Peptides against a protein of PDB entry 2QAS. Designs and how they scored, part 84

Target 1, 120 residues: chain A of PDB entry 2QAS
Amino acid sequence: PPEDLMQYEAMAQDALRGVVKAALKKAAAPGGLPEPHHLYITFKTKAAGVSGPQDLLSKYPDEMTIVLQHQYWDLAPGETFFSVTLKFGGQPKRLSVPYAALTRFYDPSVQFALQFSAPE

## One batch from the design tools (peptide; made by RFdiffusion4, then SolubleMPNN)

Design b2_p22_8_s3 (from b2_p22_8, 8 letters changed)
Fold by OpenDDE base, seed 2:
Structure b2_p22_8_s3 (fold): chain B 120 residues (1-120), chain A 22 residues (1-22)
Amino acid sequence: as target 1 above (120 residues)
Amino acid sequence: SAAAALQAAVDAQEAQRAAEAA
């Protein structure tokens, strides 16, 4: 078959990462996500630009899934990364995750799922 | 399924699971 010099698949993946960004912007708006929507977000913890507590990231050396449902604070969806405060063991932790580090996005309420290839 | 895999991943992260369930 002919070679795709346009790299349409990569463009499509970028567009789909945009869905995650848009969803997070909805989540960050006043009132948060409309019930019952909530988000499972999986990312490579060693990907460039990922930041958070050293002990937490060390505990999950490959990837981890965070949930944005009931207890999340100061969600800040930027253009290239988002940051959010979540509680782990009752302690608030700040995570910053580039959209490029994502490997999965899922909203169980409507069974909407996306998968991505993330750089190491 | 994707749902099951994600649930398992979250379940493995007990600290956040407990926080979200509270």
Scores: peptide ipSAE 0.089, ipTM 0.725, DockQ to the pose 0.065
Fold by OpenDDE base, seed 1:
Structure b2_p22_8_s3 (fold): chain B 120 residues (1-120), chain A 22 residues (1-22)
Amino acid sequence: as target 1 above (120 residues)
Amino acid sequence: SAAAALQAAVDAQEAQRAAEAA
């Protein structure tokens, strides 16, 4: 087949990653997400730019899913990555995740799902 | 199916399951 020099699939992936960014910006705004919306976000823990506690990331060597609904703090959705504080075992831990590391996004309230290819 | 897979992943993460339900 003819080669796609425009890289349309990559463009489409980037556009859809923008949906996640926009959703997180809504979540970070005053009042948070409109109820009952909440977010399941899955990412590759070894992807470039992912940062967090060593013990936590070691526990999830491939992927992990975080839930943004009730127990999250200081959500900061930047232009290339977001950071958020979550409690694991009662201990607050800061995660920073590039949008490029995402593999799944899901809002159960409306059954909206996205999936992505992410580098290691 | 996607919902089931995500639920299973969260169920395996006790802390995040609590975050979802609290």
Scores: peptide ipSAE 0.093, ipTM 0.729, DockQ to the pose 0.091
Fold by OpenDDE base, seed 4:
Structure b2_p22_8_s3 (fold): chain B 120 residues (1-120), chain A 22 residues (1-22)
Amino acid sequence: as target 1 above (120 residues)
Amino acid sequence: SAAAALQAAVDAQEAQRAAEAA
């Protein structure tokens, strides 16, 4: 097949990452996400820029999925990464995840799903 | 399905799963 010198797939992926960022910004706004919307976000734990408690990240050496529904705090969606506080075993943990580290995004309420390629 | 795979991944993370269910 012809070579795509425009790299449309890469451009599309960037645009779709923008959807995730926009969704998180809605989630961070006053009032949070409109019910029943909630987010499942999967990311590569060893990707550049990912940060959090070492014990937590060590437990998930490849990927982990976090849920933003009932128990999340101080969601801060920046331009290149977002940070959020989640409870694991009742203990609050702060995670920082670059959008480039994401591999999956899902909103079960409307069955909206996105998949991404992330560096190892 | 994608939904089932995601649910399984979260379910494996028992600590947060319990928190979200609260």
Scores: peptide ipSAE 0.099, ipTM 0.732, DockQ to the pose 0.065
Fold by OpenDDE base, seed 5:
Structure b2_p22_8_s3 (fold): chain B 120 residues (1-120), chain A 22 residues (1-22)
Amino acid sequence: as target 1 above (120 residues)
Amino acid sequence: SAAAALQAAVDAQEAQRAAEAA
């Protein structure tokens, strides 16, 4: 078969990661997400650039899913990564996650799902 | 389904699940 020198699949993946970034930027805007939208974001915890409490990340050695609905603060979606404060066991924890580390994005309110390949 | 698989994964994370449900 012909060799894809354009790497269209990679470009498509990057575009879809852009959807996640855009959604997070909407979530970070004043007023947050419009009801009933909320986000489930799954990422590889050992991917390059992922940072957070060591005990938390150690608890989830492969991947973990965070939920952005009721309890999230200071969501900061940058161009290559986003950071957010979430409560775990009642304690606020700051996570920083590169978009490249994402493996799943889901909005249950409209059943919108994206899946990504991420480095292990 | 994607929803079911995701639900199971989140349910396994008690602290996050509790925060999401609050």
Scores: peptide ipSAE 0.101, ipTM 0.731, DockQ to the pose 0.064

Design b2_p22_8_s4 (from b2_p22_8 with E3A E4A E9A K13A E16A)
Fold by OpenDDE base, seed 3:
Structure b2_p22_8_s4 (fold): chain B 120 residues (1-120), chain A 22 residues (1-22)
Amino acid sequence: as target 1 above (120 residues)
Amino acid sequence: SAAAALAAAVAAAEAAREAEAA
């Protein structure tokens, strides 16, 4: 079979990561996400660039899923990573997650799902 | 399937259960 020197599949996957970034930017815009849209985001907690409370990340040594619907604050979607404040055990915690660390994205309101391979 | 994805997301969303419940 012919050799793909263009790496089209990798480009396509990067484009799909761009969907997550774009969705988060919509969520961070004034007014937030249009109801009933909300986001389930899963990521590898040991991936390079992931930052958060040590106790929290230790509790979830492989993957963690966060929900962006009603209880999230200061969502800041950058170009390579996003950060957000969420409550864990009633206490606000800041998480920073590179898009490269993502393994799943899901919006239940329209049953839209994406899956990714993420290195540790 | 979307249903399977939802089930997996809920099962893995323990850290965000407070946010989802409210």
Scores: peptide ipSAE 0.042, ipTM 0.666, DockQ to the pose 0.034
Fold by OpenDDE base, seed 5:
Structure b2_p22_8_s4 (fold): chain B 120 residues (1-120), chain A 22 residues (1-22)
Amino acid sequence: as target 1 above (120 residues)
Amino acid sequence: SAAAALAAAVAAAEAAREAEAA
């Protein structure tokens, strides 16, 4: 088949990462996500730019899934990464995750799912 | 489907349960 010099697949991936960013921006708006929408976000914990408690990241050496439904605070979706406060073991922890680190995005309420290729 | 496969993977996520239950 012809060689894709435009790299459309990469463009499409970037566009779809934009969907996640947009969804997070909606989640960060006053009032949060409209019920029953909520987000499951999976990312590679060793990807460049991922930041969080060492003990937590060590517990999940490959991938980690966070849920944004009832227990999240200070969601800050930037242009290249988002940060959010979540409780682990009852203790609030701040996570910073580049969109490039994402491998999965899922909203169970409407069964909307995205998959991404992330650096290994 | 991709959605079903991803849903199954999400359901197995320990970190998600921890975060939501805390």
Scores: peptide ipSAE 0.037, ipTM 0.649, DockQ to the pose 0.031
Fold by OpenDDE base, seed 4:
Structure b2_p22_8_s4 (fold): chain B 120 residues (1-120), chain A 22 residues (1-22)
Amino acid sequence: as target 1 above (120 residues)
Amino acid sequence: SAAAALAAAVAAAEAAREAEAA
């Protein structure tokens, strides 16, 4: 096939990362997500800009999935990354994840799924 | 498929799953 000099797939991926950012901003708004919407977010734990507890990142050296439904606090969706507090083993931990580190986004309530290519 | 995506997400969310289910 002819070479795509426009890089349409990359542009589409960037646009779809914007969907995740927008969804997180809705989740962070007063009242949170409208029920029954909730989010499964998967990311590469070794990607540049990912920050979290050493023990947790060591436990998940490749990818990690977090769930935003009932047990999350202080969700802060920025323009390039989001941060959130989640409990692991009953202990609250702060995670910071660049949108560029995402590999999967899923909302089971409406079966909406996105997959992304993230740097290794 | 949506079912496959859900299964993969749940399998990769061990640390978060116990907190979400609580």
Scores: peptide ipSAE 0.040, ipTM 0.663, DockQ to the pose 0.034
Fold by OpenDDE base, seed 1:
Structure b2_p22_8_s4 (fold): chain B 120 residues (1-120), chain A 22 residues (1-22)
Amino acid sequence: as target 1 above (120 residues)
Amino acid sequence: SAAAALAAAVAAAEAAREAEAA
């Protein structure tokens, strides 16, 4: 079989990471996402650029899934990463997650799903 | 796959819920 020197699959995955970024930008807009849309986001906790409470990240050494629906604050979707405040044990904590760290994106309201390869 | 996404466990304490029903 021919060798793909263009790495088209990687380019396609990068483009699809752009969908996540765009969705988060919509979520960050005033009023948030249009109901009933909400987001499940899974990421590798040990990926480069991931930051948050050390005890929390240590508790989830591989992957972590967060939900952006009703209880999130200060969502800031940047160009290479997003940050968001979520409550853990009743305490607000800031997470910062590069898009490159994502492994899953899902909006159950319309059953829209994306999966990505991320460093193990 | 969509099925895999539905089955993914939500890990974050209070920003998480059970996985969506398949």
Scores: peptide ipSAE 0.049, ipTM 0.641, DockQ to the pose 0.034; fails the geometry check

## One batch from the design tools (peptide; made by RFdiffusion4, then SolubleMPNN)

Design b2_p23_1_s1 (from b2_p23_1, 11 letters changed)
Fold by OpenDDE base, seed 2:
Structure b2_p23_1_s1 (fold): chain B 120 residues (1-120), chain A 23 residues (1-23)
Amino acid sequence: as target 1 above (120 residues)
Amino acid sequence: SERLQAAIEALLARNAANPAIPP
């Protein structure tokens, strides 16, 4: 098969990562996501740029999924990563996740799903 | 979709938005 020097697949994946970024920007807007929309975001916990509480990340040595629905604070979708405060065991924890670390994005309200390849 | 949902639930962190945690 001919060699794809344009790397179209990679470009397509990057474009789809842009969908996640855009969705998070909507979630960060005043009023949050329009009901019943909510987001399940899965990422590689050991990917470069991922940061958060050591005790939390230690529980998920490979991947973990966070839910953004009602209880999330200070969601900040940046250009290359997003950060958000979530409560675990009643305690607020700050997570920072590069979009490149994502492996799954899912909105069950409309069954919209995206999958990505992310190296550790 | 169901397969993906099952995989997500298996890796789901127990943050406050997790439906498995009471409000």
Scores: peptide ipSAE 0.113, ipTM 0.695, DockQ to the pose 0.039
Fold by OpenDDE base, seed 3:
Structure b2_p23_1_s1 (fold): chain B 120 residues (1-120), chain A 23 residues (1-23)
Amino acid sequence: as target 1 above (120 residues)
Amino acid sequence: SERLQAAIEALLARNAANPAIPP
């Protein structure tokens, strides 16, 4: 097949990551996500720019999935990454995840799913 | 899909997802 010098696949991936960004911005708006919408977000824990508690990230050396439903705080969807506070074992933890680190996005309420190729 | 759901569950970090108590 001919060589794609336009990098259309990468552009398409970035566009789809834009969907996640937009969804998170909706989730961060006053009132949060409209029920019954909730988000399962999977990302590579060792991807560049991922930040969080060492104990948590060590527990998931490859990928981890977080759930944004009701109990999420200070969700800050930036242009290149988002940060959010979640409770693990009753303790609040701050996570910062670049959109480029995402591998899966899922909203079970409407069965909307996206998959991404993230660097190893 | 069930396959996707199973994969998600396997990776779930088990953060709280219950309704928040209003302040």
Scores: peptide ipSAE 0.098, ipTM 0.671, DockQ to the pose 0.034
Fold by OpenDDE base, seed 1:
Structure b2_p23_1_s1 (fold): chain B 120 residues (1-120), chain A 23 residues (1-23)
Amino acid sequence: as target 1 above (120 residues)
Amino acid sequence: SERLQAAIEALLARNAANPAIPP
C-alpha cells in the first residue's frame, strides 16, 4: 500500500483528543456538566507527563479509568494536559494527565465513545 | 458497546465518583 507521508491518522487522532479537551472544559465550567452527562477517562499510567499518587499509579501499572461524576474538584483542563482532584479511600488525590496519554473516553449518558492510540 | 463497557469496568479506579461507590 502507498505510504502516507501526511500522517493523516495521527492528525485525526489529535483532532479527536480535542473533543476530550473541550468536554473537560465544559465539565470545569460553573455548574459542571449538564445532567446526566458524566465522563469515563482511561489513560496510560506510565505515559510521559502523567503524575499522581504513587500508591494509586502503582496499583494500575498499565491503564486506569477515572470517573468524573458528582465528586471531582478543581478540574483544570489545560491545553496539553488536565488536572483534577478525586477522592480515593476518602482522601483527596491530585492527578495530572496529558491528553496524549488517553486511550479511551466514554460518556455513558449518550453512549459516546472515543478510542486513542497512546505511546507505550 | 457492551465489550467496550466491560473493558472500562475492568480498568476502573475506585475514586468516589465510581458508580459502585456510594457518595
Scores: peptide ipSAE 0.101, ipTM 0.679, DockQ to the pose 0.040
Fold by OpenDDE base, seed 4:
Structure b2_p23_1_s1 (fold): chain B 120 residues (1-120), chain A 23 residues (1-23)
Amino acid sequence: as target 1 above (120 residues)
Amino acid sequence: SERLQAAIEALLARNAANPAIPP
């Protein structure tokens, strides 16, 4: 096939990362996600810009999946990363995740799925 | 299928680092 000098696939992937950002902004609105929507987000824990408790990130040396359903607090979706407070082992902890670190996004309620290639 | 969807959700729930606790 002809060589794609426009890099359309990369542009499409970036656009789809925008979908995740937009979804998180909806989730951060008053009242949270409209039921029954909930989000499973997977990201590379060693990607640049990922931050959180050392013990938590060490437990997941490659990828970590978090779920945003009912029990999430102070969701702050910025332009390049989002942060959120979740309970791990009963303890509230803050995570900050760049959108570029994402590898998977899924909303089971409508079976909407996205997959991304994250930096090594 | 409903069965496949249920299996996927169960797998996701088990793999999630945090629990999805009801309100």
Scores: peptide ipSAE 0.381, ipTM 0.854, DockQ to the pose 0.037

Design b2_p23_1_s2 (from b2_p23_1, 12 letters changed)
Fold by OpenDDE base, seed 4:
Order: sequence, then C-alpha cells, then structure tokens
Structure b2_p23_1_s2 (fold): chain B 120 residues (1-120), chain A 23 residues (1-23)
Amino acid sequence: as target 1 above (120 residues)
Amino acid sequence: MERLEAAIAAALARNAAAPAIPP
C-alpha cells in the first residue's frame, strides 16, 4: 500500500480528541451534562503531564478510569488538559489529565465510545 | 484508504462494552 506522508490517521485521532474536549466543556457548563449522559474517561497514568495525588496514581500504574457523573467538582477543561476534583475513599482529590494521555472515552447513556493511542 | 477507514471505525464505536467503574 502507498505510504501516507500526510499522517491522516493521526490527524483523525487528534480531531476525535476534540470531541472529548468539547464534551467536557459541556459537562463544565452550568447545570452539567444533560441527564442521563455521563462520562467514563480512561487515561495512561504515567503519561507526561498527568498529575494528581501520588498515592492515587501509584495505585493505578498503567491506566485509570474516572467517572464523571454526579460526584465530580470544579471540572476545568482547558485546551491541552482538563482538571477535575473527584472523591476517592471519601476524600476529594484533584486530577489533571492531558487530552493526549487519553486512551478511552465512553458515554454509557448512548453507548458512544472513542479509543485513542496514548504514548507515555 | 482502507487502513484509515478502519482506524476511524475502530476509534468511533457504538454499543461498546462499558468500562470498569473506579472505586
């Protein structure tokens, strides 16, 4: 097959990462996501730019999935990363995740899924 | 072309298995 010097696959994946960013921006708007929509976000915990409590990230050395439904606060979707406060074991913890670290996005309410390759 | 189309299809899916719920 001919060599793709345009890297269309990479461009397409980056475009799809934009869907996640847009969805998070909707979630961060007043009122949050329209029910019953909610988000499962999976990311590589060792990817560059990922930050959070060391004990929490150490507990998930490869990938971690977070759920954005009801129990999330101060969602801040930036241009290159998002941050959010979630409770783990009853304790609020702040996570910052670059969109480039994402490996999976899922909305169970409509069974919408995206998958990404995320380098460390 | 086929590879690109397949890549997009793999990245975008309906009726996918639900991910694990974190503790």
Scores: peptide ipSAE 0.021, ipTM 0.549, DockQ to the pose 0.277
Fold by OpenDDE base, seed 3:
Structure b2_p23_1_s2 (fold): chain B 120 residues (1-120), chain A 23 residues (1-23)
Amino acid sequence: as target 1 above (120 residues)
Amino acid sequence: MERLEAAIAAALARNAAAPAIPP
């Protein structure tokens, strides 16, 4: 088959990552997400640029899922990564995740799902 | 995608870490 010199697959994946970024920007706006929308975000914990409490990341050596619903603070969706404060074991922790580290995105309220390839 | 939806629905995590959903 002919070679794809345009790398359309990579372009498509990048475009879809933009959906996650846009969704997080909506979530960061005053008032947060419109109910009943909430987000499940899965990412590779060892991917470049991922940062957070060492104990937490060590607990999830491969990948982990976070939920943005009721208990999240200071959500900051940047252009290449987002950061957010979440409670783990009742303690607030700051997590920073590049969009490139994402493997899953899901909003169960409307059953909208995306999946991505993310190497370590 | 169906497996992803089912896994998330079963987990029902809220504002905390949960095990990753297998591909």
Scores: peptide ipSAE 0.031, ipTM 0.626, DockQ to the pose 0.045; fails the geometry check
Fold by OpenDDE base, seed 1:
Structure b2_p23_1_s2 (fold): chain B 120 residues (1-120), chain A 23 residues (1-23)
Amino acid sequence: as target 1 above (120 residues)
Amino acid sequence: MERLEAAIAAALARNAAAPAIPP
């Protein structure tokens, strides 16, 4: 088969990451997500740009899933990464996650799923 | 092309399997 010099697959993956960004922007807007929508976001914790409490990230050496439904604060979806405050063990923690670190996006309310190949 | 289409299909696959709930 001919070599794909355009790297269409990579472009398509980037476009799909845009869906996550857009969804998070909806979640961050006044009023939050429309019920019953909520988001499960999985990412590689060791990916470049991932930031959070060391003790928390240490518990998840490979991947971590966060849920954005009711217990999240100060969601800030930027252009290359998003940050959010979540409670872990009752304590608020701030996470910063580049979209490039994502491996899975899921909205159970409509069974919408996306999978991504994230860099190691 | 078929490879790309397959990749897109896989990425967009609707799945009832819910990920683990974080602590």
Scores: peptide ipSAE 0.022, ipTM 0.547, DockQ to the pose 0.242
Fold by OpenDDE base, seed 5:
Structure b2_p23_1_s2 (fold): chain B 120 residues (1-120), chain A 23 residues (1-23)
Amino acid sequence: as target 1 above (120 residues)
Amino acid sequence: MERLEAAIAAALARNAAAPAIPP
């Protein structure tokens, strides 16, 4: 096949990452997502810019999936990364995840799924 | 089913590294 010098696939992937960012901005609004929408977000834990509890990230050396539905706080969707507070073992922990680290986005309520190739 | 139920439970009570749920 002819070589794509425009890198359309990369552009499309970036656009789709924009969907995740937009969805998180909706989730961060007062009242959260409209019921029954909720988000499963999977990311590479060793990707550049990922930060969080060392013990947790060490426990999941490849990928981790977090769920944003009822128990999340201070969701802050920035332009290049989002941060969120989640409780693990009853203790609040702050995660910061660049959108580039995402490998999967899923909303079970409408079975909407996106998959991404995340660079290391 | 167990996988899905566990992930949902995490959303309700406390977060855990939930398994990815295929579409």
Scores: peptide ipSAE 0.036, ipTM 0.628, DockQ to the pose 0.061; fails the geometry check

Design b2_p23_1_s3 (from b2_p23_1, 11 letters changed)
Fold by OpenDDE base, seed 2:
Structure b2_p23_1_s3 (fold): chain B 120 residues (1-120), chain A 23 residues (1-23)
Amino acid sequence: as target 1 above (120 residues)
Amino acid sequence: SAALEAAIQALLARNAANPVIPP
């Protein structure tokens, strides 16, 4: 087959990452997500730009899944990454995750799923 | 299917790093 010099697949992936960004912006708005909507976000912990507590990230050497439902604070969805405070083992911790690090996005309330390729 | 949905929910619950505590 002919070589795709336009890299359409990558462009499509980037467009879908925009959906995640938009969803997080909705989640960050006053009042949060409209119930029963909530978000499961999976990302590569070793991807460039991922930051958080060392002990937490070490526990998940490949991928990590976080849930944004009832207990999330200071959600800040930027243009290239988002940050959020969540409780792990009862302790609040801050995570920063580039959208490019995402591998899965899921809203169980409406069974909306997205899957992404992320660098190892 | 219902079975697939249940399996996905169970998987998400087991793998989530931050357990959700409802209000």
Scores: peptide ipSAE 0.363, ipTM 0.792, DockQ to the pose 0.038
Fold by OpenDDE base, seed 4:
Structure b2_p23_1_s3 (fold): chain B 120 residues (1-120), chain A 23 residues (1-23)
Amino acid sequence: as target 1 above (120 residues)
Amino acid sequence: SAALEAAIQALLARNAANPVIPP
């Protein structure tokens, strides 16, 4: 097959990362996501820019999946990363995740799925 | 399929780092 010098696949992936950002911005709006929408987000825990409790990240050395439904607070979707407070073992903890660290995005309510390649 | 959907839901539930408690 012919060589793609435009790198369309990479451009498409970047565009789709924008979908995640947009979805999170909707989730961060007053009232949160419209029911029954909720989000499962998977990311590489060792990716540059990922930050959170050391013990938590150590527990998930490769990838971690978080769910944004019912119990999430102070969701702050920035331009390059988002941060959110979630409960882990009953304790509220803050995570910051660059969009570039994402590997999967899923909304079960409508079975919408995205998959990404995430460099470390 | 329904079976695939169920499998995905089960996988997500098992692997999510933060448990979700409905209101």
Scores: peptide ipSAE 0.353, ipTM 0.789, DockQ to the pose 0.039
Fold by OpenDDE base, seed 5:
Structure b2_p23_1_s3 (fold): chain B 120 residues (1-120), chain A 23 residues (1-23)
Amino acid sequence: as target 1 above (120 residues)
Amino acid sequence: SAALEAAIQALLARNAANPVIPP
């Protein structure tokens, strides 16, 4: 096949990561996501820029899935990463995840799914 | 199918690091 010098696949992946960013910005707006929308986000815990509780990250050495529904606080979707406060074992913890670390995004309410290749 | 959807939901719920409490 002809050589792709434009790297369209990489550009497309970046654009799809933008969908996640946009969705999180909607989730961060007052009132949160419109019911019944909610988000499952999976990411590589050892990816560069991932920050969170040591015990939690140790529990999930490869990938971790978080759910943004009902109980999430201070969701802050930045340009390169988002941060959010969630309860793990009843304890509120702050998690910071670069969009580049994402491997899966899913909204069960409409069965919208995205998969990404995240660097190791 | 409804069965497949339910299975996916169960999988997601089981794998989620943060349990959620419905209102």
Scores: peptide ipSAE 0.366, ipTM 0.794, DockQ to the pose 0.036
Fold by OpenDDE base, seed 3:
Structure b2_p23_1_s3 (fold): chain B 120 residues (1-120), chain A 23 residues (1-23)
Amino acid sequence: as target 1 above (120 residues)
Amino acid sequence: SAALEAAIQALLARNAANPVIPP
């Protein structure tokens, strides 16, 4: 078969990561996400750029899922990564995740799902 | 289906690292 020198598949994946960024920007706006929307985000904890409490990341050596619903603070969606404060075991912790580290994105309210391949 | 949606919700709830407290 002919070779794809344009790398269309990579372009498409990058575009879809943009959807996550856009969704997080909506979530970061005053008032948060419009109900009943909420987000489940899964990412590789050992991916480059991932930052957070060492004890937390150690608990999830491969990947972990966070939920943005009701209890999230100071959500800051940047151009290459986002950071957010969540409660783990009742304790507020700051987490920073590059969009490139994401493996899953899901909004149960409308059953919208995205899946990504993320290397270590 | 409703059953599938419920199953997905249950799976996500079990997998989430942070608890969600409703208002």
Scores: peptide ipSAE 0.376, ipTM 0.802, DockQ to the pose 0.037

